# Peptides against a protein of PDB entry 5HB3: the designs that were tried, part 28

Target 1, 150 residues: chain A of PDB entry 5HB3
Amino acid sequence: RQMQDRCMSEYNQRIRNAPEGSIDPFRMACYKIIGRCDLSNRSLDGLQTDVNDWIWLQFNLARETDRSLELAGESYGLAELQASIREIGLKHFPKTAAEDTNGSFGMFFYLQILAGMFEQAIAYLYPFSYVDAVHFAIALTYYGLLRPVD

## One batch from the design tools (peptide; made by RFdiffusion4, then SolubleMPNN)

Design b1_p12_4_s2 (from b1_p12_4, 5 letters changed)
Fold by OpenDDE base, seed 4:
Structure b1_p12_4_s2 (fold): chain B 150 residues (1-150), chain A 12 residues (1-12)
Amino acid sequence: as target 1 above (150 residues)
Amino acid sequence: SRLDQLLAEINS
């Protein structure tokens, strides 16, 4: 708790007082990750990141905690992450094989799997790659992770 | 968002 408070204090101080462009993005990232500062902004501004970095950050920030216990009054859990992934999918990923020009469907499938959206992931993958969808469905079923809707 | 930019790059 003391460490988190300190991180929050330093984070806020730097945001308010540091000259523009002088803030070390890596340090700010540390405050965000360790101190859970400014959870409304779940990105690493000023850093060159990719989708893997983004998803890594999301999982690090996601907590199954009571919102009332969060110091900043902000909560971000798996449900919120899943919602974000759904929104991203709707906006940025192909919905049909005909729309897929660069094979990006695999990335969205991957994101859904990581987020535990197994049913949605399989349903999404199926029209793009039948064989792969079946294989993953079998595997997920084997581990008891796939809950097909009756 | 930065994510939007990243996704745009992936789709490019």
Scores: peptide ipSAE 0.016, ipTM 0.515, DockQ to the pose 0.719; fails the geometry check
Fold by OpenDDE base, seed 3:
Structure b1_p12_4_s2 (fold): chain B 150 residues (1-150), chain A 12 residues (1-12)
Amino acid sequence: as target 1 above (150 residues)
Amino acid sequence: SRLDQLLAEINS
């Protein structure tokens, strides 16, 4: 489309030719989000962001499309996001209550829920907070989001 | 990655 082509042109021009420190980070964010420019880089440079900003961006950039029509390097959907969540779980979050020193298990539970990893999220939460895990399991089951083991 | 940096800050 015409708009996308224009965004890509402007994005590339600014990345290559703009004087140091002159790039408006908010404008660059618009090129990323709306124009879908440079999707291999799923971050917003020059902006102060937190984990909520990161996850919001990932969902906005992710697309459910026919993977057979996409290049491997350009394909990013829910499955890739879920893989990223699994990876960071292995690196940055406690595996057991004994490893938990700062209560960060809640953040990992939250990220898994947002990514639709409901069974994994409940299984993860259970050893940290039995009561909370049961409550979430009941609610998710009621809405058909959790598949109980028969 | 940016996420790694953010999570490292949380766990510090």
Scores: peptide ipSAE 0.188, ipTM 0.824, DockQ to the pose 0.572
Fold by OpenDDE base, seed 1:
Structure b1_p12_4_s2 (fold): chain B 150 residues (1-150), chain A 12 residues (1-12)
Amino acid sequence: as target 1 above (150 residues)
Amino acid sequence: SRLDQLLAEINS
């Protein structure tokens, strides 16, 4: 707790008092990830990141939401991440094979798998690639992650 | 959002 308090203090001090461009973005990232500072901002400012970095960060910052604590403040857990992935899916990814112009369906499938949205991921992939959907369905079922329909 | 930007870059 003492270390976390120090991290928060240093993080807040730097955000408030440091001249623009003088803050080491990697240090700030460490405060966010390790110190869990300013979790309302789930981005790493000043760093070039990709989708893999983004999803990694989301998982690291996400905590199991205690329902009893939800009333006390902003909670970010797996459910919120899954909701975010659904939202970006609706906005940025093809819904049908006919809408797929750049093959981005695979990325959305990947994000859904990472977020544990297995049934939805398979259902989404199926019209784009039957073979891949079947292979993943078999694998997920084998590991007990996909519930077979009776 | 940052994710929107990233996805836009990937889709370009």
Scores: peptide ipSAE 0.177, ipTM 0.823, DockQ to the pose 0.568
Fold by OpenDDE base, seed 5:
Structure b1_p12_4_s2 (fold): chain B 150 residues (1-150), chain A 12 residues (1-12)
Amino acid sequence: as target 1 above (150 residues)
Amino acid sequence: SRLDQLLAEINS
């Protein structure tokens, strides 16, 4: 708690008082990740990041913390991440094989799997690759991760 | 969003 308070104080001070362009983006990233500062902004400004970095950050920021101890606005969990993935799926990824021009369906499948959205991931993959969907379904079922849809 | 930008890059 003391460390978190200190991080928050330093983070706020730097954001407000530091000259533009003088803030080390890596330091700010540390405050965000370790100190959980300004979780409303779940991006790392000033850093070159890719999708893997993004998803890693989301998982690190998404904590099942006792809600009782979380300050208002700092509640970000797996459910919120899953909701975000659903949203981006609707906006940015092909819904059908006919819409797939770049083979990006695999990335969305990957993101869903990482987020534990196994049933949805398999259902999504099926029209793009029947064989792969079946293989993953078998594997997930074997490990008890896939619930049979009634 | 940053994610939107990243996804745009992937789809590009």
Scores: peptide ipSAE 0.177, ipTM 0.824, DockQ to the pose 0.630

Design b1_p12_4_s3 (from b1_p12_4, 6 letters changed)
Fold by OpenDDE base, seed 3:
Structure b1_p12_4_s3 (fold): chain B 150 residues (1-150), chain A 12 residues (1-12)
Amino acid sequence: as target 1 above (150 residues)
Amino acid sequence: SRLDKLLEEINS
């Protein structure tokens, strides 16, 4: 608790008082990840990240905490992450094979799998690659992660 | 590209 309070204080002080460009972006990232400062901002300012970095960050920031203990604005769990992935999918990934120009459907499939959205991931993959969708469906079913629709 | 737009959003 003392460490968290200190991190929050230092983070806020730097955001408010430090000249632009004087703050080490990696240090700010440490405050966010370790100190859990400013969790409403899901990006790392001053750092260019890729999709892998982004998803890693989201999982690290996400906590399955009792909703009763978190302030309404700071609660970000798996459900919120899944919602974010859905939104990203709708905005930035192809919906049909005809819209796929660069093979990015695989990345969205990957993100859904990481987030535990197995049924949606298989359903999404199916029109792009029938064979792959079936193979993943079999594997996921075997491990009890995919519930077959009776 | 759509991927570029995603990266812009992530880094915004």
Scores: peptide ipSAE 0.313, ipTM 0.878, DockQ to the pose 0.167
Fold by OpenDDE base, seed 1:
Structure b1_p12_4_s3 (fold): chain B 150 residues (1-150), chain A 12 residues (1-12)
Amino acid sequence: as target 1 above (150 residues)
Amino acid sequence: SRLDKLLEEINS
């Protein structure tokens, strides 16, 4: 807690007082990840990231424990991450095979799997690739992550 | 592309 408070203080001081362009973005990232600073901003300013970087960050920022120790509005868990992925899906990924121009359906399937949205992921994948959907469904069932229906 | 727009949003 003491370390977190110090991180918050330094983060806020730098964001307010540092000359433009002088802030080390990696240092700021450390404050965000370790210090849990400014969690309402779920991006890393000054860094170019890809989807893998983004999802990694989201998992690091998401917490299911110790919410009582975090500032109001700066705490969320897996459920909130799953909600974010759903929203991203609605905005940026094809809903049907007819809308798929770049084969990006696989990326959204990937994100849903990472977030533990197994049933939704399989349901989404099936119209794009029924073979892959069946294979993943079998695998997920084998590992107890997907409940089979009698 | 939609993916490019996603990347832009992620980095904004």
Scores: peptide ipSAE 0.305, ipTM 0.876, DockQ to the pose 0.171
Fold by OpenDDE base, seed 2:
Structure b1_p12_4_s3 (fold): chain B 150 residues (1-150), chain A 12 residues (1-12)
Amino acid sequence: as target 1 above (150 residues)
Amino acid sequence: SRLDKLLEEINS
């Protein structure tokens, strides 16, 4: 808690008072990840990231703990992450095979699987590759991860 | 592409 408070204080001080371009983006990233500062901002300012970096960050920022233990307004769990993935899907990934130009459906399937959105992932994959969807469905069911209805 | 837009959003 003391560490978090210190991080929050330093983070807020730097974002408000530091000269433009003088802030070490890696330090700010540490404040966000370790100190859980400004969780409403799910990006790392000043750092170029890819989808893998992004999803890694989201998982690190997400907590499956009692929200009462978090600082006010700084709570983010799996449900919120799943909502974010869903929103990303709606915005940035093909909804049908006809919309798929670059085969990016696989990446969205991947993100949904990582986020534990198994039923949705299978349902999404099916129109693109029903064989793969069936295979994954069988595997997920075998491991007790897939439910008949979500 | 949609993927490019995603990358832009990630880095925004």
Scores: peptide ipSAE 0.305, ipTM 0.875, DockQ to the pose 0.172
Fold by OpenDDE base, seed 4:
Structure b1_p12_4_s3 (fold): chain B 150 residues (1-150), chain A 12 residues (1-12)
Amino acid sequence: as target 1 above (150 residues)
Amino acid sequence: SRLDKLLEEINS
């Protein structure tokens, strides 16, 4: 508790009072990740990140909260992360093979798998690469992660 | 590209 309070205090003080460009962005990242400061901002200011960095951050910021609190909209857990990934998919990834110009469908498949959205991931992958989708589905089923379609 | 836009959003 004391460490968290100190981190929060330092984070807030630096954001408010430090000259622009004087703050070490890695230090600020530490305050966010370890101190859980300013969780409403789920990006790392001053750092250039890729999709892997982003998804790693999202998982670290997410907490296993009681479902009752999740319904109140004040918590960020797996369900919210899954929703975020779904929204990102709708905005930034191809919906059909015809829309795929750079092979980015694989990245969205990857994100869905990381978030445990296995059925959706396989369904998404199938029209792009049915062979890969089938093989991945077999593997997921073997490990009990994919439920058969009724 | 859509991916570029995603990266821009992530880093915004």
Scores: peptide ipSAE 0.311, ipTM 0.878, DockQ to the pose 0.168

Design b1_p12_4_s4 (from b1_p12_4, 7 letters changed)
Fold by OpenDDE base, seed 5:
Structure b1_p12_4_s4 (fold): chain B 150 residues (1-150), chain A 12 residues (1-12)
Amino acid sequence: as target 1 above (150 residues)
Amino acid sequence: SRLDKLLEEIMS
């Protein structure tokens, strides 16, 4: 708690008072990750990041049991993460095989799996790769993770 | 429904 408060203080102070261009983005990233500062902005500003970096950050910031320790009004758990993944999927990933030009469907499938969105992941993968969807469905079913609804 | 169909295929 004390460390978090210190991170929050430093984070806010630097955002408000630091001269333009003087902010070390890595330092700010540390504050974001350790201090869980400004959970409404779940990105690392000033850093070139990819999807792997993004998802790593999301999982690091996501908390279910520690919400009481977060800033008032800022909560981020698995449900919110799943919502974020849905959103990013809608914006950045192909919805159909016809839209897929670079094979990025696999990444979105991967993100959904990581977030425990198993049913959605399989449903999404199926039109892109039937064989893979079947194999994953078998595995997920074996472990009792797949709950078919539709 | 689609997932159910897939599972049916797996189980067949």
Scores: peptide ipSAE 0.018, ipTM 0.445, DockQ to the pose 0.023; fails the geometry check
Fold by OpenDDE base, seed 2:
Structure b1_p12_4_s4 (fold): chain B 150 residues (1-150), chain A 12 residues (1-12)
Amino acid sequence: as target 1 above (150 residues)
Amino acid sequence: SRLDKLLEEIMS
C-alpha cells in the first residue's frame, strides 16, 4: 500500500508539473502498472506497444472488487475489460469474412477468449471458420464455460 | 439464436 501510494503521488506530480517532453515514458509505465494509477487511461503513452502489450496491461490492471465497498476510487474489473474488448473489436477487426483481408479475425477471437467472452467468441468465429468454432464450442461446453445465448 | 442452433447441432 505504501508503494502504491508513493507511485500514485509521483505519477500525479509528474503528470501535472513535469515540463513537456521531459517525462520518461518507461517510468510512467512503471507507475501505472505498479501503482494502478489513472485507471481511466489504460494505455502506455509514449511507448510503442502491440496488441499483446495492451491485453497484458489490461489484465494486470483489472481487479475484481465489490463496487459497493469502493469509495470514490476508480474501479476496473472484468466487465470493463470486456467492454474494452468489444470496443476494440468494433473499431479494428473484421465483422464478416468478406471484410477480412489479413486474417485478423483470429486475434479478436483470441482476445474474446482471454476475456472470458466465450459465447461472443464462438459466435464471432463461426462465420470465419465453422470447423474451428465447432471445436471450441465443444471444448468450452465440456468444461461448462459455454452457455447458449444467441 | 445462432449459438443455440450450433449447440443443438453439436449435441445431436
Scores: peptide ipSAE 0.018, ipTM 0.476, DockQ to the pose 0.022
Fold by OpenDDE base, seed 3:
Structure b1_p12_4_s4 (fold): chain B 150 residues (1-150), chain A 12 residues (1-12)
Amino acid sequence: as target 1 above (150 residues)
Amino acid sequence: SRLDKLLEEIMS
């Protein structure tokens, strides 16, 4: 708690008072990750990141904690992450094989799997790759992760 | 380039 408070204080102080361009983006990233600072902004400003970095950050920031302990508007758990992935899917990924120009359907499938959206992931993959969808469905069922009746 | 733009939009 003391460390978190210190991180939050330093993070806010730097954002508000630091001259433009003087902020070390790596230091700010550390505050965000360790101190869970400014959870409304779930990105690493000033750093070149990819989808893997993004999803890693999302999982590190996501916590299923008592919402009463979090500041208003800064609650971020698995449900919020899953909602974000759904929104990303609707905006940026192909819905049908005909819309797929760059093979990006696999990335969206991967994101859904990481987020535990197994049923949705299989349903999404099925029209793109029937064989792969079936294999993943079998594996997920074997481990009790797929609930087809839900 | 398209993927990069997509990533930028996702991460923004």
Scores: peptide ipSAE 0.018, ipTM 0.462, DockQ to the pose 0.143
Fold by OpenDDE base, seed 1:
Structure b1_p12_4_s4 (fold): chain B 150 residues (1-150), chain A 12 residues (1-12)
Amino acid sequence: as target 1 above (150 residues)
Amino acid sequence: SRLDKLLEEIMS
């Protein structure tokens, strides 16, 4: 708790008072990850990142907590992450095969799987790649991760 | 790639 508070303090101080261009992005990343500060901004500014880095960060910041007990009023759990993935899907990924001009459907499928949205992921993949959807459905069912549909 | 650009937008 003490370390977390110190990270929060340092993070906020640097964001507010540091000269432009003087902020070490790696240090700021450490503060964000360890201190869980500024949860409304779930990105690592000033660092070159990819989708794997992004999703890794989301999981590190996600915690299952009771919002009513949170002092800072900022809450971010798995449900919020899944909501973010849904929103990203609606805005940036094809909804049908006809809309898929860049072959990006696989990336959205991947994100849904990582976020534990297995049923949604399979449902999404099915119209793009029937064979792959079936294979993943079988595997997920075998491991008890896919809920059977009545 | 086009996909990389899209990912950059998503992560920003």
Scores: peptide ipSAE 0.008, ipTM 0.418, DockQ to the pose 0.144

Design b1_p12_5_s1 (from b1_p12_5, 6 letters changed)
Fold by OpenDDE base, seed 4:
Structure b1_p12_5_s1 (fold): chain B 150 residues (1-150), chain A 12 residues (1-12)
Amino acid sequence: as target 1 above (150 residues)
Amino acid sequence: SKVLEELHKKLT
C-alpha cells in the first residue's frame, strides 16, 4: 500500500508537472506496473509494444479486489480484462476464415484462452481450424473448464 | 458451439 501510494504520487506529479516530451516512458511504465497507476489507461505510452506486451500488462494490472479498496476508485479485474479482449477481438481480429489474411485468428484464440474465455475461444476457433478446435474442446472438457451451457 | 455439440454427441 505504501509503495502503491508513492508510485501514484510520483506518477501524478510527473503527468501534471513534467514538461512536454520530457517524460521518461520507462519510468512511467514502472509506475504503471508496480503502482497500478491510472488503471483507466492500460497502455504503456511512449513505448513500442506488441500484443504480447499488451496482454502481459493486462494480466499484471488485473486484480480481483473490492473496488472500494482500490486507489482513486479505479478497479480492473478479470471481468474487465475479458471485456477488453472481446472489444479488441471485434475491432482487430478476423471474424471468419475469409477475413483472415495473416493467420491472426490464432492470436485472438490465444488471448481468449489466457483470459479463461474457453467457450468463446473454442467457438471462435472452430471455423478457422476445426481439428484444433475439437482437440482443445476435448482437453478443456477433460479438465472441467468448458461449460457448454453458458 | 457447434464443436461442443459434436463433443456431446461423441461423449454420450
Scores: peptide ipSAE 0.015, ipTM 0.426, DockQ to the pose 0.019
Fold by OpenDDE base, seed 1:
Structure b1_p12_5_s1 (fold): chain B 150 residues (1-150), chain A 12 residues (1-12)
Amino acid sequence: as target 1 above (150 residues)
Amino acid sequence: SKVLEELHKKLT
């Protein structure tokens, strides 16, 4: 807790007082990851990142804790991550094969799988690629991750 | 790349 408080203090101090362009993005990333600073901004500003970096960060920041104990009233767990993915899906990914112009359905499927949204992922994939959906469903069921009745 | 940009935009 002391370390987290120090990270938060340093993070906030730098955000507020550092001259423009002088902020070390790697240092800020360390504060964010270790101290879970500024959970409302779940990105690594000033760094080149990909989808794998993004999802890795989300999992590192996500904690299943009592919201009342979170610093500054910020809370972020798996449920919030899953909600974020759902929202992103609704806004930025194709809902049907007819809407898929860029083949981005696979990325959304990937994000859902990583977030443990297995039933939703399979349901989403099926109209785009029924063969792949069936194969993934079989595998997920075999490992006890998919509930076939759902 | 565009999807990632939108993701970042939402999270900032």
Scores: peptide ipSAE 0.013, ipTM 0.381, DockQ to the pose 0.272
Fold by OpenDDE base, seed 3:
Structure b1_p12_5_s1 (fold): chain B 150 residues (1-150), chain A 12 residues (1-12)
Amino acid sequence: as target 1 above (150 residues)
Amino acid sequence: SKVLEELHKKLT
């Protein structure tokens, strides 16, 4: 708690008072990750990140904590992450094989799997790769992760 | 890049 409070204080002080261009983005990233500072902004400003970096950050920030202990608007759990992935999928990933120009369907499948959206992931993959969808479905079912009735 | 931008927009 003391460490978190200190991180939050330093983070806020730097955001508000530091001259433009003087902020070390890596230091700010440390405050974000370790101190869980400013959870409403789940990005690493000033750093070049890719989808893997983004999803890694989301999982590090996501916590299933008692919402009563979190500041209003800063609650971020698995449900919020899953909602974000759904929205990204609707906007940026192909819905059909005909729309797939760059093979990005695999990335969206991967994101859904990581987020525990197994049923949606299999349903999404099925029209792109029937064989792969079936294999994943079998594996997920074997481990009790896939609920086909849901 | 667009995916990241949208992710950033939603998260900011």
Scores: peptide ipSAE 0.015, ipTM 0.386, DockQ to the pose 0.177; fails the geometry check
Fold by OpenDDE base, seed 5:
Structure b1_p12_5_s1 (fold): chain B 150 residues (1-150), chain A 12 residues (1-12)
Amino acid sequence: as target 1 above (150 residues)
Amino acid sequence: SKVLEELHKKLT
Protein backbone atom coordinates (compact mmCIF):
# COMPACT_ATOMS: atom_id res chain seq x y z
CA ARG B 1 0.00 0.00 0.00
CA GLN B 2 2.76 2.40 0.82
CA MET B 3 4.43 1.76 -2.49
CA GLN B 4 1.18 2.17 -4.32
CA ASP B 5 0.52 5.43 -2.56
CA ARG B 6 3.95 6.67 -3.49
CA CYS B 7 3.48 5.65 -7.07
CA MET B 8 0.14 7.37 -7.17
CA SER B 9 1.57 10.50 -5.66
CA GLU B 10 4.46 10.62 -8.09
CA TYR B 11 2.23 9.80 -11.00
CA ASN B 12 -0.20 12.56 -10.19
CA GLN B 13 2.53 15.04 -9.42
CA ARG B 14 4.25 14.46 -12.72
CA ILE B 15 1.05 14.65 -14.68
CA ARG B 16 0.19 17.95 -13.07
CA ASN B 17 3.54 19.62 -12.70
CA ALA B 18 5.95 18.25 -15.25
CA PRO B 19 6.73 20.48 -18.19
CA GLU B 20 5.30 19.34 -21.46
CA GLY B 21 7.52 16.83 -23.14
CA SER B 22 9.62 16.21 -20.08
CA ILE B 23 7.73 13.19 -18.84
CA ASP B 24 9.48 9.90 -19.35
CA PRO B 25 6.77 7.64 -20.71
CA PHE B 26 8.55 4.55 -19.45
CA ARG B 27 8.61 5.92 -15.95
CA MET B 28 4.96 6.74 -16.17
CA ALA B 29 4.32 3.26 -17.41
CA CYS B 30 6.08 1.88 -14.37
CA TYR B 31 3.86 3.92 -12.09
CA LYS B 32 0.84 2.79 -14.02
CA ILE B 33 1.74 -0.86 -13.78
CA ILE B 34 3.16 -1.03 -10.28
CA GLY B 35 0.93 1.52 -8.68
CA ARG B 36 -2.15 0.72 -10.72
CA CYS B 37 -2.60 4.42 -11.15
CA ASP B 38 -5.67 5.82 -12.87
CA LEU B 39 -7.32 2.54 -13.77
CA SER B 40 -9.89 4.40 -15.80
CA ASN B 41 -7.16 4.99 -18.35
CA ARG B 42 -5.72 1.61 -19.17
CA SER B 43 -3.23 2.73 -21.77
CA LEU B 44 0.40 3.75 -21.87
CA ASP B 45 0.64 7.22 -23.26
CA GLY B 46 3.69 8.16 -25.24
CA LEU B 47 4.70 4.58 -25.93
CA GLN B 48 4.40 2.64 -29.10
CA THR B 49 2.40 -0.38 -28.09
CA ASP B 50 0.81 -3.27 -29.90
CA VAL B 51 -2.07 -5.54 -29.04
CA ASN B 52 0.20 -7.79 -27.03
CA ASP B 53 1.35 -4.87 -24.95
CA TRP B 54 -2.22 -3.78 -24.47
CA ILE B 55 -3.50 -7.14 -23.33
CA TRP B 56 -0.49 -7.62 -21.08
CA LEU B 57 -1.26 -4.31 -19.45
CA GLN B 58 -4.92 -5.21 -19.00
CA PHE B 59 -4.07 -8.41 -17.21
CA ASN B 60 -1.52 -6.68 -15.03
CA LEU B 61 -4.03 -4.07 -14.03
CA ALA B 62 -6.90 -6.47 -13.50
CA ARG B 63 -7.35 -7.70 -9.94
CA GLU B 64 -9.90 -9.91 -8.33
CA THR B 65 -9.95 -8.04 -5.07
CA ASP B 66 -12.67 -6.96 -2.78
CA ARG B 67 -14.08 -3.92 -4.49
CA SER B 68 -14.70 -2.38 -1.12
CA LEU B 69 -10.96 -2.05 -0.69
CA GLU B 70 -10.49 -0.20 -3.92
CA LEU B 71 -11.08 3.43 -4.61
CA ALA B 72 -14.50 4.23 -5.91
CA GLY B 73 -14.51 3.90 -9.66
CA GLU B 74 -11.15 2.17 -9.74
CA SER B 75 -12.35 -1.39 -9.71
CA TYR B 76 -11.00 -3.48 -12.54
CA GLY B 77 -11.29 -7.23 -12.46
CA LEU B 78 -11.70 -10.08 -14.89
CA ALA B 79 -15.30 -9.19 -15.59
CA GLU B 80 -14.35 -5.67 -16.59
CA LEU B 81 -11.51 -6.97 -18.70
CA GLN B 82 -13.86 -9.34 -20.46
CA ALA B 83 -16.25 -6.49 -21.07
CA SER B 84 -13.41 -4.45 -22.53
CA ILE B 85 -12.42 -7.28 -24.83
CA ARG B 86 -15.99 -7.60 -26.03
CA GLU B 87 -16.13 -3.91 -26.71
CA ILE B 88 -12.84 -3.91 -28.57
CA GLY B 89 -13.99 -6.91 -30.54
CA LEU B 90 -17.07 -5.12 -31.67
CA LYS B 91 -15.10 -2.07 -32.72
CA HIS B 92 -11.89 -3.36 -34.18
CA PHE B 93 -12.21 -6.96 -35.25
CA PRO B 94 -14.09 -8.64 -38.06
CA LYS B 95 -17.49 -10.01 -37.20
CA THR B 96 -17.67 -12.33 -40.17
CA ALA B 97 -15.24 -14.14 -42.40
CA ALA B 98 -16.26 -11.84 -45.21
CA GLU B 99 -14.99 -8.85 -43.25
CA ASP B 100 -11.66 -10.44 -42.50
CA THR B 101 -9.00 -9.19 -44.88
CA ASN B 102 -5.89 -9.43 -42.77
CA GLY B 103 -6.45 -12.44 -40.55
CA SER B 104 -7.07 -10.34 -37.47
CA PHE B 105 -9.78 -12.73 -36.31
CA GLY B 106 -7.04 -14.84 -34.80
CA MET B 107 -5.99 -12.03 -32.52
CA PHE B 108 -9.49 -11.54 -31.22
CA PHE B 109 -9.83 -15.25 -30.68
CA TYR B 110 -6.57 -15.13 -28.77
CA LEU B 111 -7.75 -12.26 -26.59
CA GLN B 112 -10.95 -14.07 -25.71
CA ILE B 113 -9.04 -17.22 -24.82
CA LEU B 114 -6.69 -15.28 -22.58
CA ALA B 115 -9.64 -13.72 -20.82
CA GLY B 116 -11.30 -17.08 -20.22
CA MET B 117 -14.11 -16.35 -22.65
CA PHE B 118 -13.85 -19.86 -24.04
CA GLU B 119 -17.37 -20.38 -25.29
CA GLN B 120 -17.42 -17.03 -27.01
CA ALA B 121 -13.97 -17.60 -28.44
CA ILE B 122 -14.97 -20.90 -30.00
CA ALA B 123 -18.21 -19.48 -31.28
CA TYR B 124 -16.32 -16.60 -32.81
CA LEU B 125 -13.62 -18.73 -34.38
CA TYR B 126 -15.94 -21.29 -35.92
CA PRO B 127 -17.01 -19.32 -38.99
CA PHE B 128 -13.41 -18.25 -39.67
CA SER B 129 -11.71 -21.58 -39.13
CA TYR B 130 -13.88 -24.59 -38.57
CA VAL B 131 -10.98 -26.96 -38.08
CA ASP B 132 -9.25 -24.79 -35.53
CA ALA B 133 -12.46 -24.16 -33.65
CA VAL B 134 -13.13 -27.86 -33.34
CA HIS B 135 -9.60 -28.59 -32.16
CA PHE B 136 -9.71 -25.86 -29.55
CA ALA B 137 -13.13 -27.00 -28.44
CA ILE B 138 -11.81 -30.52 -27.95
CA ALA B 139 -8.88 -29.26 -25.95
CA LEU B 140 -10.99 -26.95 -23.82
CA THR B 141 -13.49 -29.71 -23.17
CA TYR B 142 -10.71 -32.07 -22.19
CA TYR B 143 -9.59 -29.61 -19.54
CA GLY B 144 -13.15 -28.94 -18.40
CA LEU B 145 -13.00 -25.32 -19.46
CA LEU B 146 -15.71 -25.36 -22.07
CA ARG B 147 -19.27 -25.08 -20.81
CA PRO B 148 -21.32 -25.54 -23.90
CA VAL B 149 -24.69 -23.90 -24.02
CA ASP B 150 -25.10 -23.84 -27.77
CA SER A 1 -23.62 -25.25 -30.63
CA LYS A 2 -22.16 -26.15 -34.00
CA VAL A 3 -18.72 -26.65 -32.58
CA LEU A 4 -20.12 -28.76 -29.80
CA GLU A 5 -22.02 -30.82 -32.26
CA GLU A 6 -18.84 -31.50 -34.16
CA LEU A 7 -17.05 -32.23 -30.93
CA HIS A 8 -19.64 -34.77 -29.96
CA LYS A 9 -19.38 -36.37 -33.35
CA LYS A 10 -15.66 -36.76 -32.94
CA LEU A 11 -15.87 -38.03 -29.40
CA THR A 12 -18.57 -40.59 -30.04
Scores: peptide ipSAE 0.016, ipTM 0.467, DockQ to the pose 0.019; fails the geometry check

Design b1_p12_5_s2 (from b1_p12_5, 5 letters changed)
Fold by OpenDDE base, seed 3:
Structure b1_p12_5_s2 (fold): chain B 150 residues (1-150), chain A 12 residues (1-12)
Amino acid sequence: as target 1 above (150 residues)
Amino acid sequence: SSFLEELHKKLT
């Protein structure tokens, strides 16, 4: 708690008071990751990040904490992450094979798998790659991760 | 929104 408060204080002070261009983005990233500062903004400003960096950050920030211990508005868990992935999927990924111009369907499938959205992931993959969807479905079922609807 | 837009640009 003390460390978190310190990180938050330093983070806020720098955002508000630091001259433009003087902020070390890596230092700010450390505050965000370690201190879980400003969970409303789950990005690393000033850093070149890719999808892997983004998803890694999301998982690091997502914690199943007792809601009673989190400050109002700063709760970010797996459910919120899953919601974010759904939104990203709706906006930025192909819905059909005909819309897939760059082969990005695999990335969205991957994101859903990482987030434990197994049923949705298989359902999404199916129209793009039937064979792969079936193989993943079999594997997920074998491990008890996929709940086949009767 | 800005980051997601950038992410979208990288994914496309």
Scores: peptide ipSAE 0.008, ipTM 0.392, DockQ to the pose 0.138
Fold by OpenDDE base, seed 5:
Structure b1_p12_5_s2 (fold): chain B 150 residues (1-150), chain A 12 residues (1-12)
Amino acid sequence: as target 1 above (150 residues)
Amino acid sequence: SSFLEELHKKLT
């Protein structure tokens, strides 16, 4: 807690007081990751990041903590991450094979799998790649991760 | 949302 408070203090102080362009983005990233600072903004500003960096950050920031101990505005767990992935899917990923020009469906499938959204992931993948969806469904079922549709 | 858009732009 003391370390988190210190990180938060330093983070906020730098955001408020540092001259523009003087902030080391890597240092700020460290404060965000270690201190879980400003969970409303789950991005690394000033850094070149990709989807892997983004999802890595999301999982690092996500905590299953007693919500009673966290400030009401800064709760971020798996459920919130899953909700974010759903929202991202709706906004930024193809819904049908006809909309997919760049093969980005695979990335959304991957994000859903990482977040434990197995049923949704298989359902999403099925119209894009039947064979792959079946293979993943078999594997997930074998490991007891996929609930069969009644 | 803006960050994700930037990420998607980088991936495409």
Scores: peptide ipSAE 0.011, ipTM 0.405, DockQ to the pose 0.142
Fold by OpenDDE base, seed 1:
Structure b1_p12_5_s2 (fold): chain B 150 residues (1-150), chain A 12 residues (1-12)
Amino acid sequence: as target 1 above (150 residues)
Amino acid sequence: SSFLEELHKKLT
């Protein structure tokens, strides 16, 4: 708790008071990750990041908290992450094979799998690649991660 | 949203 409070204090102080261009983005990233600072902005400003960096950050920031202890402050857990993935899917990924010009469907499938959205991931993949969807469904079922319909 | 847009640009 003391460490988190210190990280938050330093993070906020630097954002408010640091001269323009003097902020070390790696230091700010450390504060954000360790201190879970500014959960409304789940990005690493000033750093070149890819999808893997983004999703890694989301999982590092996500924590299951007791809702009863959640002060009116920023909460971010798995449910919020899954909601974010759904929103990203609706806005930035193809909904049908006809819309897929760049083969990006695989990335959205990957994000859903990482977020534990297994049923949705399989349902999404099926119209793009039925063979792969079936193989993943079998594997997920074998490991008890997919709920088969009787 | 801006980051996601940048991410989308990198993915496409």
Scores: peptide ipSAE 0.008, ipTM 0.396, DockQ to the pose 0.142
Fold by OpenDDE base, seed 4:
Structure b1_p12_5_s2 (fold): chain B 150 residues (1-150), chain A 12 residues (1-12)
Amino acid sequence: as target 1 above (150 residues)
Amino acid sequence: SSFLEELHKKLT
C-alpha cells in the first residue's frame, strides 16, 4: 500500500510538473505498472509497443479487487479486459474470412483465448480455420475450459 | 481508440 501510494504520488507529480519532453517513459511505465496509476489510460505513452505488450499490460493492470475498496472509476478487472477485447474485435479485426487480408484473425483468436473467452474464441475461429477450431475445441474441452451452450 | 488503431496497423 505504501509503495502504491508512493508510485501514484510520483506519477502524478511528474505528469503535472515535469517539463515537456523530460519525462522518462520507462520510469512512467514502471509507476503505471507497479502503482496501477491512471487506470483510465491503459497504455504506455512514449513507448513503442506491440499487441503482445498491450495485452501483457492489460493483464498486469487488471485486478480482481473488492470494488468497494477501489476509488470510483478506477476498477479494472477481467470483465473490463474482456469488454475491451470484444470492442477491439468489433472495430479492428476481420469478421469473415473474406475480410481477412493478412491473417489477423489469429491474433484476435489469441487475445480471446488469453482473456478466457474460450467459447467466443472458438466460434470466431471456426469460419476462418475449421480444423484449428476443432483442435482447440477438443483441447479446451479436455481441460474443462470450454462450456458448450446447451 | 488511437492506440488501438495504431496497434491494429502494426498487426496488419
Scores: peptide ipSAE 0.009, ipTM 0.426, DockQ to the pose 0.141

